# Ledger of designs, part 113: peptides against a protein of PDB entry 6A30

Target 1, 150 residues: chain A of PDB entry 6A30
Amino acid sequence: AQDADNVLQPIMDLLDSNLTLFAKICEKTVLKRVLKELWKLVMNTMERTIVLPPLTDQTMIGTLLRKHGKGLEKGRVKLPSHSDGTQMIFNAAKELGQLSKLKDHMVREEAKSLTPKQCAVVELALDTIKQYFHAGGVGLKKTFLEKSPD

## One batch from the design tools (peptide; made by RFdiffusion4, then SolubleMPNN)

Design b2_p25_8_s2 (from b2_p25_8, 8 letters changed)
Fold by OpenDDE base, seed 4:
Structure b2_p25_8_s2 (fold): chain B 150 residues (1-150), chain A 25 residues (1-25)
Amino acid sequence: as target 1 above (150 residues)
Amino acid sequence: SAFRDVEFSEEEIEEAKKKVEEFLK
């Protein structure tokens, strides 16, 4: 549990800050697309951190996410007016563009074999993240999350 | 976490989708 929390916390901090913003400014269909891309990014980040590099899970995830998340807005956003909707979504897309650049640098290397402990951590982390992205039905569908190859 | 969607006009949605897709790969 503690190991899972260490892996998840940096990701969750980023997600909590940004997904709440995106949810407030994006229409459902747009938000779904955003979430799908973030899901891929998160999964790749976790894979690289847990499976590939020898560094501590927390430090690597945190470092990787912080490098590209520094420019992300942290704070409460009010509901947009009708006239501001497109612009706000564009701004959100711009922020996601930075994450997309990160994705491009996430070259998949050969996955290392995981120990049973690492597997357990990954399973807990994945379950938590899936629940988060599902967001009580407002986010991504469980079926998508479960069938995602990422 | 819980979040909610915001409603926009269809025109705004389509324009925004295009912009989002441009940034997301």
Scores: peptide ipSAE 0.024, ipTM 0.471, DockQ to the pose 0.141
Fold by OpenDDE base, seed 3:
Structure b2_p25_8_s2 (fold): chain B 150 residues (1-150), chain A 25 residues (1-25)
Amino acid sequence: as target 1 above (150 residues)
Amino acid sequence: SAFRDVEFSEEEIEEAKKKVEEFLK
C-alpha cells in the first residue's frame, strides 16, 4: 500500500490541480476529451514507472511535478474571456506535457515480466486511478475505463 | 470536485482540444 501511495501521490497531486482548473474552464465535451487523454498518459506512465526501478522514477516524477506545480496558484480562477480560457488550457496542457517527457525517459528499458508484488501494486494503483477518473460519475464512464486498451 | 461547464464557441473548443492533444503526446 505504501509503495502504491508513493507512486500515485505525485500523479494525483498534479491531476487534482489541473483537473480542477479544467473542470472550471472547459465545456463538457472538451473536458471529456482532456480526461481521456490524461487517462492514456497516466496509464502509460504508471505502467512504465512500476516496471522500472521505482526509486529513480518516484524522485523524477516528484521533481518534475514540483517544478511545474508552483505555477498553479490556488487562486480563484476568474472565469476568463473565451480567448483567455483557451490560453489557460494551453498552459495547463504544457505542464501536463512534462509528464510525457518522463515517458520518453522510461522507454529505454526492455519490458520485463512483473513480479507478483509489482502486479499487486499495479492492480491497486489501477483501481485507484479508475476511481479518480470516474469521479463519482461526473468523470469518465466506468465502461470506458474498463475497456480502455491502455 | 464538481465539474461545471463553461460555454465556448466551437472554434474555441477545437483550438483548446488541439492544444491539449499536442502537449499530451
Scores: peptide ipSAE 0.022, ipTM 0.490, DockQ to the pose 0.108
Fold by OpenDDE base, seed 2:
Structure b2_p25_8_s2 (fold): chain B 150 residues (1-150), chain A 25 residues (1-25)
Amino acid sequence: as target 1 above (150 residues)
Amino acid sequence: SAFRDVEFSEEEIEEAKKKVEEFLK
């Protein structure tokens, strides 16, 4: 449980910051698409965080996630004009893109089989993330989350 | 957090989707 929390907390902080922004500025169809892409990103980031050696990657991810999360809060959300909303989405996408690039720079350790402990952490993390992305029915459908190839 | 719908034009929506997809590749 503690290990799962350690892996999830940085991701959840980033997600809370980004999803709070998206919830304020996105139309429903845009939001759904963004959530699907975020789901893929989170799954891939989580996989790397759990499979890669615990010490260096978590600190780097946590630091980068905190830097990105702080950048999103400072925008006084005036009711964005259509142009302002698009720009905010673009900025959020840029921040997420930087996270994706970080992922690519993280040395994929050779695909080692997950230890039972790592499997348990992944399972707990997946359940928590699925619940978060479902957001009581406002977010992604459970069927999508369960059948996702990621 | 409660999701709030902001109304955008179809063009703005497609542009935003494209940008998001591009940065998430």
Scores: peptide ipSAE 0.022, ipTM 0.485, DockQ to the pose 0.088
Fold by OpenDDE base, seed 1:
Structure b2_p25_8_s2 (fold): chain B 150 residues (1-150), chain A 25 residues (1-25)
Amino acid sequence: as target 1 above (150 residues)
Amino acid sequence: SAFRDVEFSEEEIEEAKKKVEEFLK
């Protein structure tokens, strides 16, 4: 449980921040597409984080998330004009793109076989993430989450 | 959080999709 929490917490913090933003500014079809890409990113990041030695990556992800998280001061969310909303989507997408690049810089160690402990952590993490992305039926469909090759 | 439907034109939606996909590549 604690190991799963350690892996999930940085991801969940990122997801909460981004999904909250996207929920405010995205049309439903755009939001679904973004969620699908986030799902892929999260699955791939989680796989690497669990397979790679845990200590170095948590600090790097945590440090990167901390550096980007400081900028969301409680500024009065002026509902940006339509033009401002689109720009916010692009800025959020840029942040996600940077996360993807970070993932690519994480050594593609060949898929080592997971230990039984790692498998248990992955299973717990997957269930939690699936529930999160499903969001009580508002998010991604269960069928998509279960059939995802990621 | 509940997802909110925000109304955008089809053109704005397509542009946003393309940019998101580009940044996530």
Scores: peptide ipSAE 0.022, ipTM 0.492, DockQ to the pose 0.089; fails the geometry check

Design b2_p25_8_s3 (from b2_p25_8, 9 letters changed)
Fold by OpenDDE base, seed 1:
Structure b2_p25_8_s3 (fold): chain B 150 residues (1-150), chain A 25 residues (1-25)
Amino acid sequence: as target 1 above (150 residues)
Amino acid sequence: MAFRDREFSEEEIEKAKKEIEEFLK
């Protein structure tokens, strides 16, 4: 649980800030499209993060955070100002999108079976993300989230 | 969790709209 939270919390905080903005500025249909694309992105990222050795979790999240986070002062991830958050999602989405193209090249390699511990982390993470994207019924439908290949 | 109500500047909103448009292309 704690490991999942450590990995997911920065992403969730970023998503929460941006989705709140998107919910305000987008019509319902546009918002749903954005949420669907973000969902795909998050799922692809999680799949890669979990399938890749634990060393890459710190490095990719760290690199994503480090490339845009100048001031890693004093262990508090200064969440960039609200203005930086949207750009960070776009940049993250772009980087993750580029990573998804890399997946098309890597999907040919044997999906290493996740360890039971990794599976538990994935399940917890997926449940949390699904709950978030559902957003009490304002976001994506549960049926859509459940049809996403696990 | 419902999306939290936050105040955003017009500049942030305009930037976000442009980014969304580019993201959905």
Scores: peptide ipSAE 0.191, ipTM 0.799, DockQ to the pose 0.685; fails the geometry check
Fold by OpenDDE base, seed 3:
Structure b2_p25_8_s3 (fold): chain B 150 residues (1-150), chain A 25 residues (1-25)
Amino acid sequence: as target 1 above (150 residues)
Amino acid sequence: MAFRDREFSEEEIEKAKKEIEEFLK
């Protein structure tokens, strides 16, 4: 749970800041395209993070994030400042993708079904992300967000 | 929740526009 929060909270903070900026500067059609691509990226990242057993080895996460110049202090992914929004998202996705690959090298622990607690965290995270992407109706349609593969 | 009305500098806006263009290519 704490590891999921440590990964999700920086992503949510980044999304909140960047979506506010994008809503101000983008034409509606461009904004929708950006939001759709970000949604795919976030969903893929979350799916990989959740379906793959949590990286129990905090040392490996720390080493991987340190190698990419983003200091993970105490398991919190410091996403770079809000000014480089799209590059930050790509970098965050790349970092999360590398974490996923690192998990593949961790022994295929039998596809243990997510614990009820992990499922609850995922559901809460998904609801929060859906609300951000909907943005009170100026973002993605609820129907699009609901059809995303759970 | 309404996006918090943050003021952005012209430089930040221009950087964001460039990044969005690159992201959509």
Scores: peptide ipSAE 0.202, ipTM 0.799, DockQ to the pose 0.677
Fold by OpenDDE base, seed 2:
Structure b2_p25_8_s3 (fold): chain B 150 residues (1-150), chain A 25 residues (1-25)
Amino acid sequence: as target 1 above (150 residues)
Amino acid sequence: MAFRDREFSEEEIEKAKKEIEEFLK
């Protein structure tokens, strides 16, 4: 549980900040589209983070946050300003898009079955993210979230 | 969790709108 929280908390904080902004500035239809694309991005990021051998303590997300986070001092993950958060998602999407080309290279490594621990982290992460994207009913429908491949 | 009511500057809002537009392209 704690390991999952450590991996998810930065993502959730980023998502919370960005989705709050998006909810304020977007019409309902636009918001739903944004949420769908973000969901895909998050799912792809999680898939890669989990399938990739443990890159050193810098989770790809942490690396993305560090690479694009102007002013991550060593001790406090200064969440990039709300404007920077959106750019971070866009940059993450772009990097993930570039990594899709790498996926063709990585898919060649035999899909090592996730360890039970990794599976548990993924499941917990997915549940948390699903709840977040559902946002008490104002976000994505549960039916849409459940159709995402496990 | 309800989206927390945060105040954003107009500049942040405009930047976010632009980024969303680019993201949805």
Scores: peptide ipSAE 0.201, ipTM 0.801, DockQ to the pose 0.645
Fold by OpenDDE base, seed 5:
Structure b2_p25_8_s3 (fold): chain B 150 residues (1-150), chain A 25 residues (1-25)
Amino acid sequence: as target 1 above (150 residues)
Amino acid sequence: MAFRDREFSEEEIEKAKKEIEEFLK
């Protein structure tokens, strides 16, 4: 549970900040398109993160988040300003798009089956993210979220 | 779970709009 929370919390915080902004500024149709693309991005990122052996380094999700923060100061992960969050998603999308080209080269390595523990974490993460993207019915349709490739 | 109401600056909103436009291209 704690491991899932550690992985999910940064994603949820990022999504909460950005989706709140998007919901405020976008028309319903535009918002749905954005949410669909973000959903794909999140699913692809999660798939990669889960398939990649637990990189002990707190850094990869953190580095996707950290690259734009100037000051190396040690302690408080200052969540970048709300403006930085949108840029972070775009940059993350761009970086993930570039990484997708790299993955075509790496996919040859052994599709290590997720351990039961990893599967449970993924399922919990997926459920949480699905609930978030559904947003009580104002977001993506539940049927769309359920059709995402397992 | 409804999106929480947050205050955003006009600059943040304009940046977000541009980012969304670029993201949807």
Scores: peptide ipSAE 0.203, ipTM 0.803, DockQ to the pose 0.668

Design b2_p25_8_s4 (from b2_p25_8, 11 letters changed)
Fold by OpenDDE base, seed 1:
Structure b2_p25_8_s4 (fold): chain B 150 residues (1-150), chain A 25 residues (1-25)
Amino acid sequence: as target 1 above (150 residues)
Amino acid sequence: APFRDEEFSEEEIKKALEEIEEFLK
């Protein structure tokens, strides 16, 4: 459980921040599409993170998140004017791009067989992420989450 | 409502999606 939390919390914090923004600025159909792409990204990132030695990844994710998290000062979320909405989406996309870059730097280690411990962490992580993306029925459909090859 | 229906044109939405997709590649 603790190992799963250590891997998931940085990702979840990033997701919470971005999804909150997207929920405010996106139409429902657009949001669903964004969520699907985020799901794929998170699943692929998680797969790489769990297969790699856990200690280096926390520092890398933490460092990347710290570098980008410094900009979320307590500034009053001024609901930016209409021109600012597009810019906010663009900024959120940049943050997601950094997560993608992290994924790319995570060495495509060849499909090593997961240890039983790693499998348990993956299962717990998958359940947590599925629950998060389903969001009580307002997020992604369960059928999509269960049938996703990711 | 958690979703905004009226604030963005279809073109603005399309552009934003394209930008997101580019960063996710």
Scores: peptide ipSAE 0.020, ipTM 0.518, DockQ to the pose 0.085
Fold by OpenDDE base, seed 2:
Order: sequence, then C-alpha cells, then structure tokens
Structure b2_p25_8_s4 (fold): chain B 150 residues (1-150), chain A 25 residues (1-25)
Amino acid sequence: as target 1 above (150 residues)
Amino acid sequence: APFRDEEFSEEEIKKALEEIEEFLK
C-alpha cells in the first residue's frame, strides 16, 4: 500500500491539478476526450514507473510534477476568454507532454516479469486510478476503463 | 459536474485536442 501510494501520489497530484482545470474550462465532450488521453498516459507512466527501479524516477517525476504544479497558481481564474481557455488547455497539454517525455526517458527496461510485489502495487494503483477516472460516474465509464488495452 | 457550456468554437476545440494528442504521444 505504501509503495503504491508513493508511486501514485505524484501522478494523482498532477491529475488533480489538470482535471480541476479541465473541469472548469472544458465542455463535456472535450473533457471526455482529454480524460481518455490522460488515462492512456497514466497507464503507460505507471507501467514504466513500476517496472523501472523506483528510486531515481520518483524523485524526477516528483520534481517535474512539483515544478509544473506550481504554475497553476490558485488565482481566481477569471473565466478565460475563448482565447485564454485554449491557451490554458495548451499549457495543461504541455505539462502532460513533459510527463510523456519523462516517460520516454524512463528506460524501457526489457519487459521483465513483474515480481508478485510489483504486481500487487500495479493492481492497487490501477484500481485507485480507475476509481479516480470514474469519479463517481462523472468521469470515464467503467466499461472503457476495463477494456483499456493498457 | 461543472462542465461549462460549449463556449469554445469547434475549431478551437479541435486545435486544442490535436495539441493534447501530440503532447501525449
């Protein structure tokens, strides 16, 4: 549980920040599409984070996520004009893209079979993320989350 | 859910989604 929390917390912090932004600025259809892409990103990031030795990557992910999380100043975001909203989406996408790049720098260690401990961490992490993305029925459908090829 | 009304133009939405997809690749 603690190991899963250590892996998930940086991702969850990023997700909370970005999803809060997206929920405020995006209409339902856009948000659904964004959530689907985020789901793929999270699944891929988790796979790499769990398969790779945890020590160096958590610090890098945490540092990157903390640096980018500070950019979402809690300022009373005036309803961005249409142009401002698009720019906010772009900025959020850029932050997520940096996470994707970090993912690419995470050496795809050869698909070594996960140890039972790693499998348990993955399962717990996946369940937590599925619950998060489902968001009590407001987010992604359970059927989509279960059928995800990731 | 605090989904806002569709205030963005279809073109702006499409562009934003394309950018997101590109960054997530």
Scores: peptide ipSAE 0.018, ipTM 0.517, DockQ to the pose 0.080
Fold by OpenDDE base, seed 3:
Structure b2_p25_8_s4 (fold): chain B 150 residues (1-150), chain A 25 residues (1-25)
Amino acid sequence: as target 1 above (150 residues)
Amino acid sequence: APFRDEEFSEEEIKKALEEIEEFLK
């Protein structure tokens, strides 16, 4: 639904930029591990965002995510040609730290039971995110995504 | 596959993963 897309698109855009970098600099095993951590972060953030009343407004969510996305862009350090792969990974990790700040904003309120409307949004969002992380089979396995706490 | 074939030392991988986890938790 359009509502779910409005919530997820900013997250996906932010992830795409970082994942593109990781795909270039990480071997497969490292990248898979990174993807698993990102999955946990996204799932946790989504759950809290939907459950917490102050942050259920799509406009507020979008603004918050865009703010963090801009922070990532500003934090992107041009790596010198002589930077080792480890340093590149560390720099990318620092960019992802901006997403962790979003998580901190979600911790302020107690979780509530989901309304039927919220459940529907979560269901649609989960399907979209799972598809994203699966990435046609080159990302995370479906079995992992389905067994992940949500 | 979009993955790099470049290999990192075990220590480098470990440090990188720890750093990522620190920022993502």
Scores: peptide ipSAE 0.021, ipTM 0.529, DockQ to the pose 0.075
Fold by OpenDDE base, seed 5:
Structure b2_p25_8_s4 (fold): chain B 150 residues (1-150), chain A 25 residues (1-25)
Amino acid sequence: as target 1 above (150 residues)
Amino acid sequence: APFRDEEFSEEEIKKALEEIEEFLK
């Protein structure tokens, strides 16, 4: 349980911050699409975090997440001067996307089969994330969350 | 999920980001 919480907390904090903003400024259709893509990104990040490093290096995940969040090089993607809101969404999406770069810093250990302990952590993590993305019925549909590549 | 032997590739992540960018235009 504690191991799962340690893996999830940094991701959840990032999601809470960004999704709250998205919910305020996005139209419903755009928000749904963003949520679907974020779901995939989160699943990928969790896979990399749990499978590539031994679950023991909790400190590295937090540090890497923090470093990549701050290291938003102002890549001047001239998004046209759409409303201050669109730029904020784009920036937040980029921040989430940078989590994918964690893999490049992780030693490609061979995709070892998850130990029973790792499987239990993944299962708990997935349930928590599914609940979050469902958001009491206002988020993603349960059917989508269940059919998505877990 | 790792237990399904499915891995998201870097290309899939790039595609997801591109789709987000497209929707935000």
Scores: peptide ipSAE 0.022, ipTM 0.478, DockQ to the pose 0.035; fails the geometry check

## One batch from the design tools (peptide; made by RFdiffusion4, then SolubleMPNN)

Design b2_p26_1_s1 (from b2_p26_1, 22 letters changed)
Fold by OpenDDE base, seed 3:
Structure b2_p26_1_s1 (fold): chain B 150 residues (1-150), chain A 26 residues (1-26)
Amino acid sequence: as target 1 above (150 residues)
Amino acid sequence: SEEAERAAKEAAEKEKARKELEELKK
């Protein structure tokens, strides 16, 4: 229970902050594309966080996710003018790009096979994340989430 | 209207996912 919470809580906080903003600013087609990219990023980040030694990576990911979540909250108060919406998307894309760079640093360490305990944590985390991205049918399709190669 | 409906449904499912996460903490 505690191990699953340590992995899920930073991810859920990031998703809460970003998806609320994107749902308001993006057209349906753009939002769908953003959700797909976020799904890939979350899946890759979660996999690496669980596979790599927990202390340094959880702290780095948690710090990155919290730093980005707090930055987005400050922007939430102003009604986005068209220019402000574009800048917010650009900032969110920049934040996602930083998480992708963290990915490149983590790929260099030897991917060990998951232990049975790590597999159980991943399975519990995946169900919660899939439900969040599906969002009662207005988000990503369940079939896409289940068939994702990530 | 379409964006408002989407945001409302997303907020409802978000709250559901948070409750499930809290149950996983037990």
Scores: peptide ipSAE 0.018, ipTM 0.382, DockQ to the pose 0.055
Fold by OpenDDE base, seed 5:
Structure b2_p26_1_s1 (fold): chain B 150 residues (1-150), chain A 26 residues (1-26)
Amino acid sequence: as target 1 above (150 residues)
Amino acid sequence: SEEAERAAKEAAEKEKARKELEELKK
């Protein structure tokens, strides 16, 4: 449990922080697109965190989250004007894009087959994340989450 | 087949690991 929670909690904190903001400022269609990109990012980040040795993983997610999370804490929720909301979405998309670039640098380590224990952790994490992204039908469709190539 | 037996053992180990993880979540 503790290992799964250690992997999930940083991801969930990131998602809660960003999705709450996006839900307020984005149109439904834009929000759906952002959710899809976040889903891909989360899947890729989780895969890396579980496949990489435990010691490097907490530091990378923590460093990535710290580097991007510091921008959200200082923003006193002044209701951004519609123009400010668009810029915030652009900045958030840019941050997500930077997280995706981290993917390309780490893919070089041979895809070691996950141990059965690691697979169990991944499955539990996936179920939790799927439930979160589905958000009782308000978020992404279950069919999309289940058929995602990520 | 030997491959099917290996797959069955791997599935059983995965299920065991899942149960252990679920127990740790309680």
Scores: peptide ipSAE 0.006, ipTM 0.253, DockQ to the pose 0.016
Fold by OpenDDE base, seed 2:
Structure b2_p26_1_s1 (fold): chain B 150 residues (1-150), chain A 26 residues (1-26)
Amino acid sequence: as target 1 above (150 residues)
Amino acid sequence: SEEAERAAKEAAEKEKARKELEELKK
């Protein structure tokens, strides 16, 4: 449970920050596309975070979250002008791009088979993330999440 | 209004997911 939480909490914090932002600034169609890409990114990041030794991944996810978390708190809910929304999307895309680079760095580490404990953590994490991405039917369909090749 | 409703539903499900994660910690 604690190990699963240590892996999930950074991912959930990232999702919380980014999805809340995307829900506010994106049109429905764009949001769905972003959610699909984010789902793939989260699945790939989670797989690597669980397979890799816990120390390096928490620090990188934490560093990514710390750099961006400080900037989002001070934004007074001014109706984002179209320019502000575009800049926020660009910043969020830059964050996702950094996660993709993290993915590329992690791909180089040998595909170790998951231990039974790691498999249990992955299963628990997947259920939580699927529920989060489903978002009461507003997000991705359960059938898509279950049939995803990721 | 539709975007606000979507954001509210997403926030509610987020809070639910957090609670479920906290329950799994116990």
Scores: peptide ipSAE 0.017, ipTM 0.382, DockQ to the pose 0.057
Fold by OpenDDE base, seed 1:
Structure b2_p26_1_s1 (fold): chain B 150 residues (1-150), chain A 26 residues (1-26)
Amino acid sequence: as target 1 above (150 residues)
Amino acid sequence: SEEAERAAKEAAEKEKARKELEELKK
């Protein structure tokens, strides 16, 4: 439980800050696409955090998430207008795209089999994240979250 | 091939999202 919370909390804080803004500014279709990209990012981040040794990666992922979160926050402060919100979404999409590319450039650490402990942490984390992204039926469909290849 | 198809679909979705965002800016 504590290990799952340590992995999830930084991600959840980032998501809560950004999704509230996106929900206000985005059309439903655009919002769904943003949510799908965020879902992929979160899944990839979790996989790395859980599979990689705990010490070095928490700081790296936290730093990456904070760096991106700060970029979005700075965008939020400067851009209160509708045009500004669109620019924030563009920047967020660009940042998500860059994170995806960074994943591709980060050495594909050999998919080590998860230990039973790591599996339990992943399962707990996945249930929490799925519930979050479903957002009481306003977010992503349960079917998408359950069948996601990520 | 499956990874390439996934990447292509993801790229297409990103491009579509970008276009929709650009349309919302107009």
Scores: peptide ipSAE 0.014, ipTM 0.349, DockQ to the pose 0.020

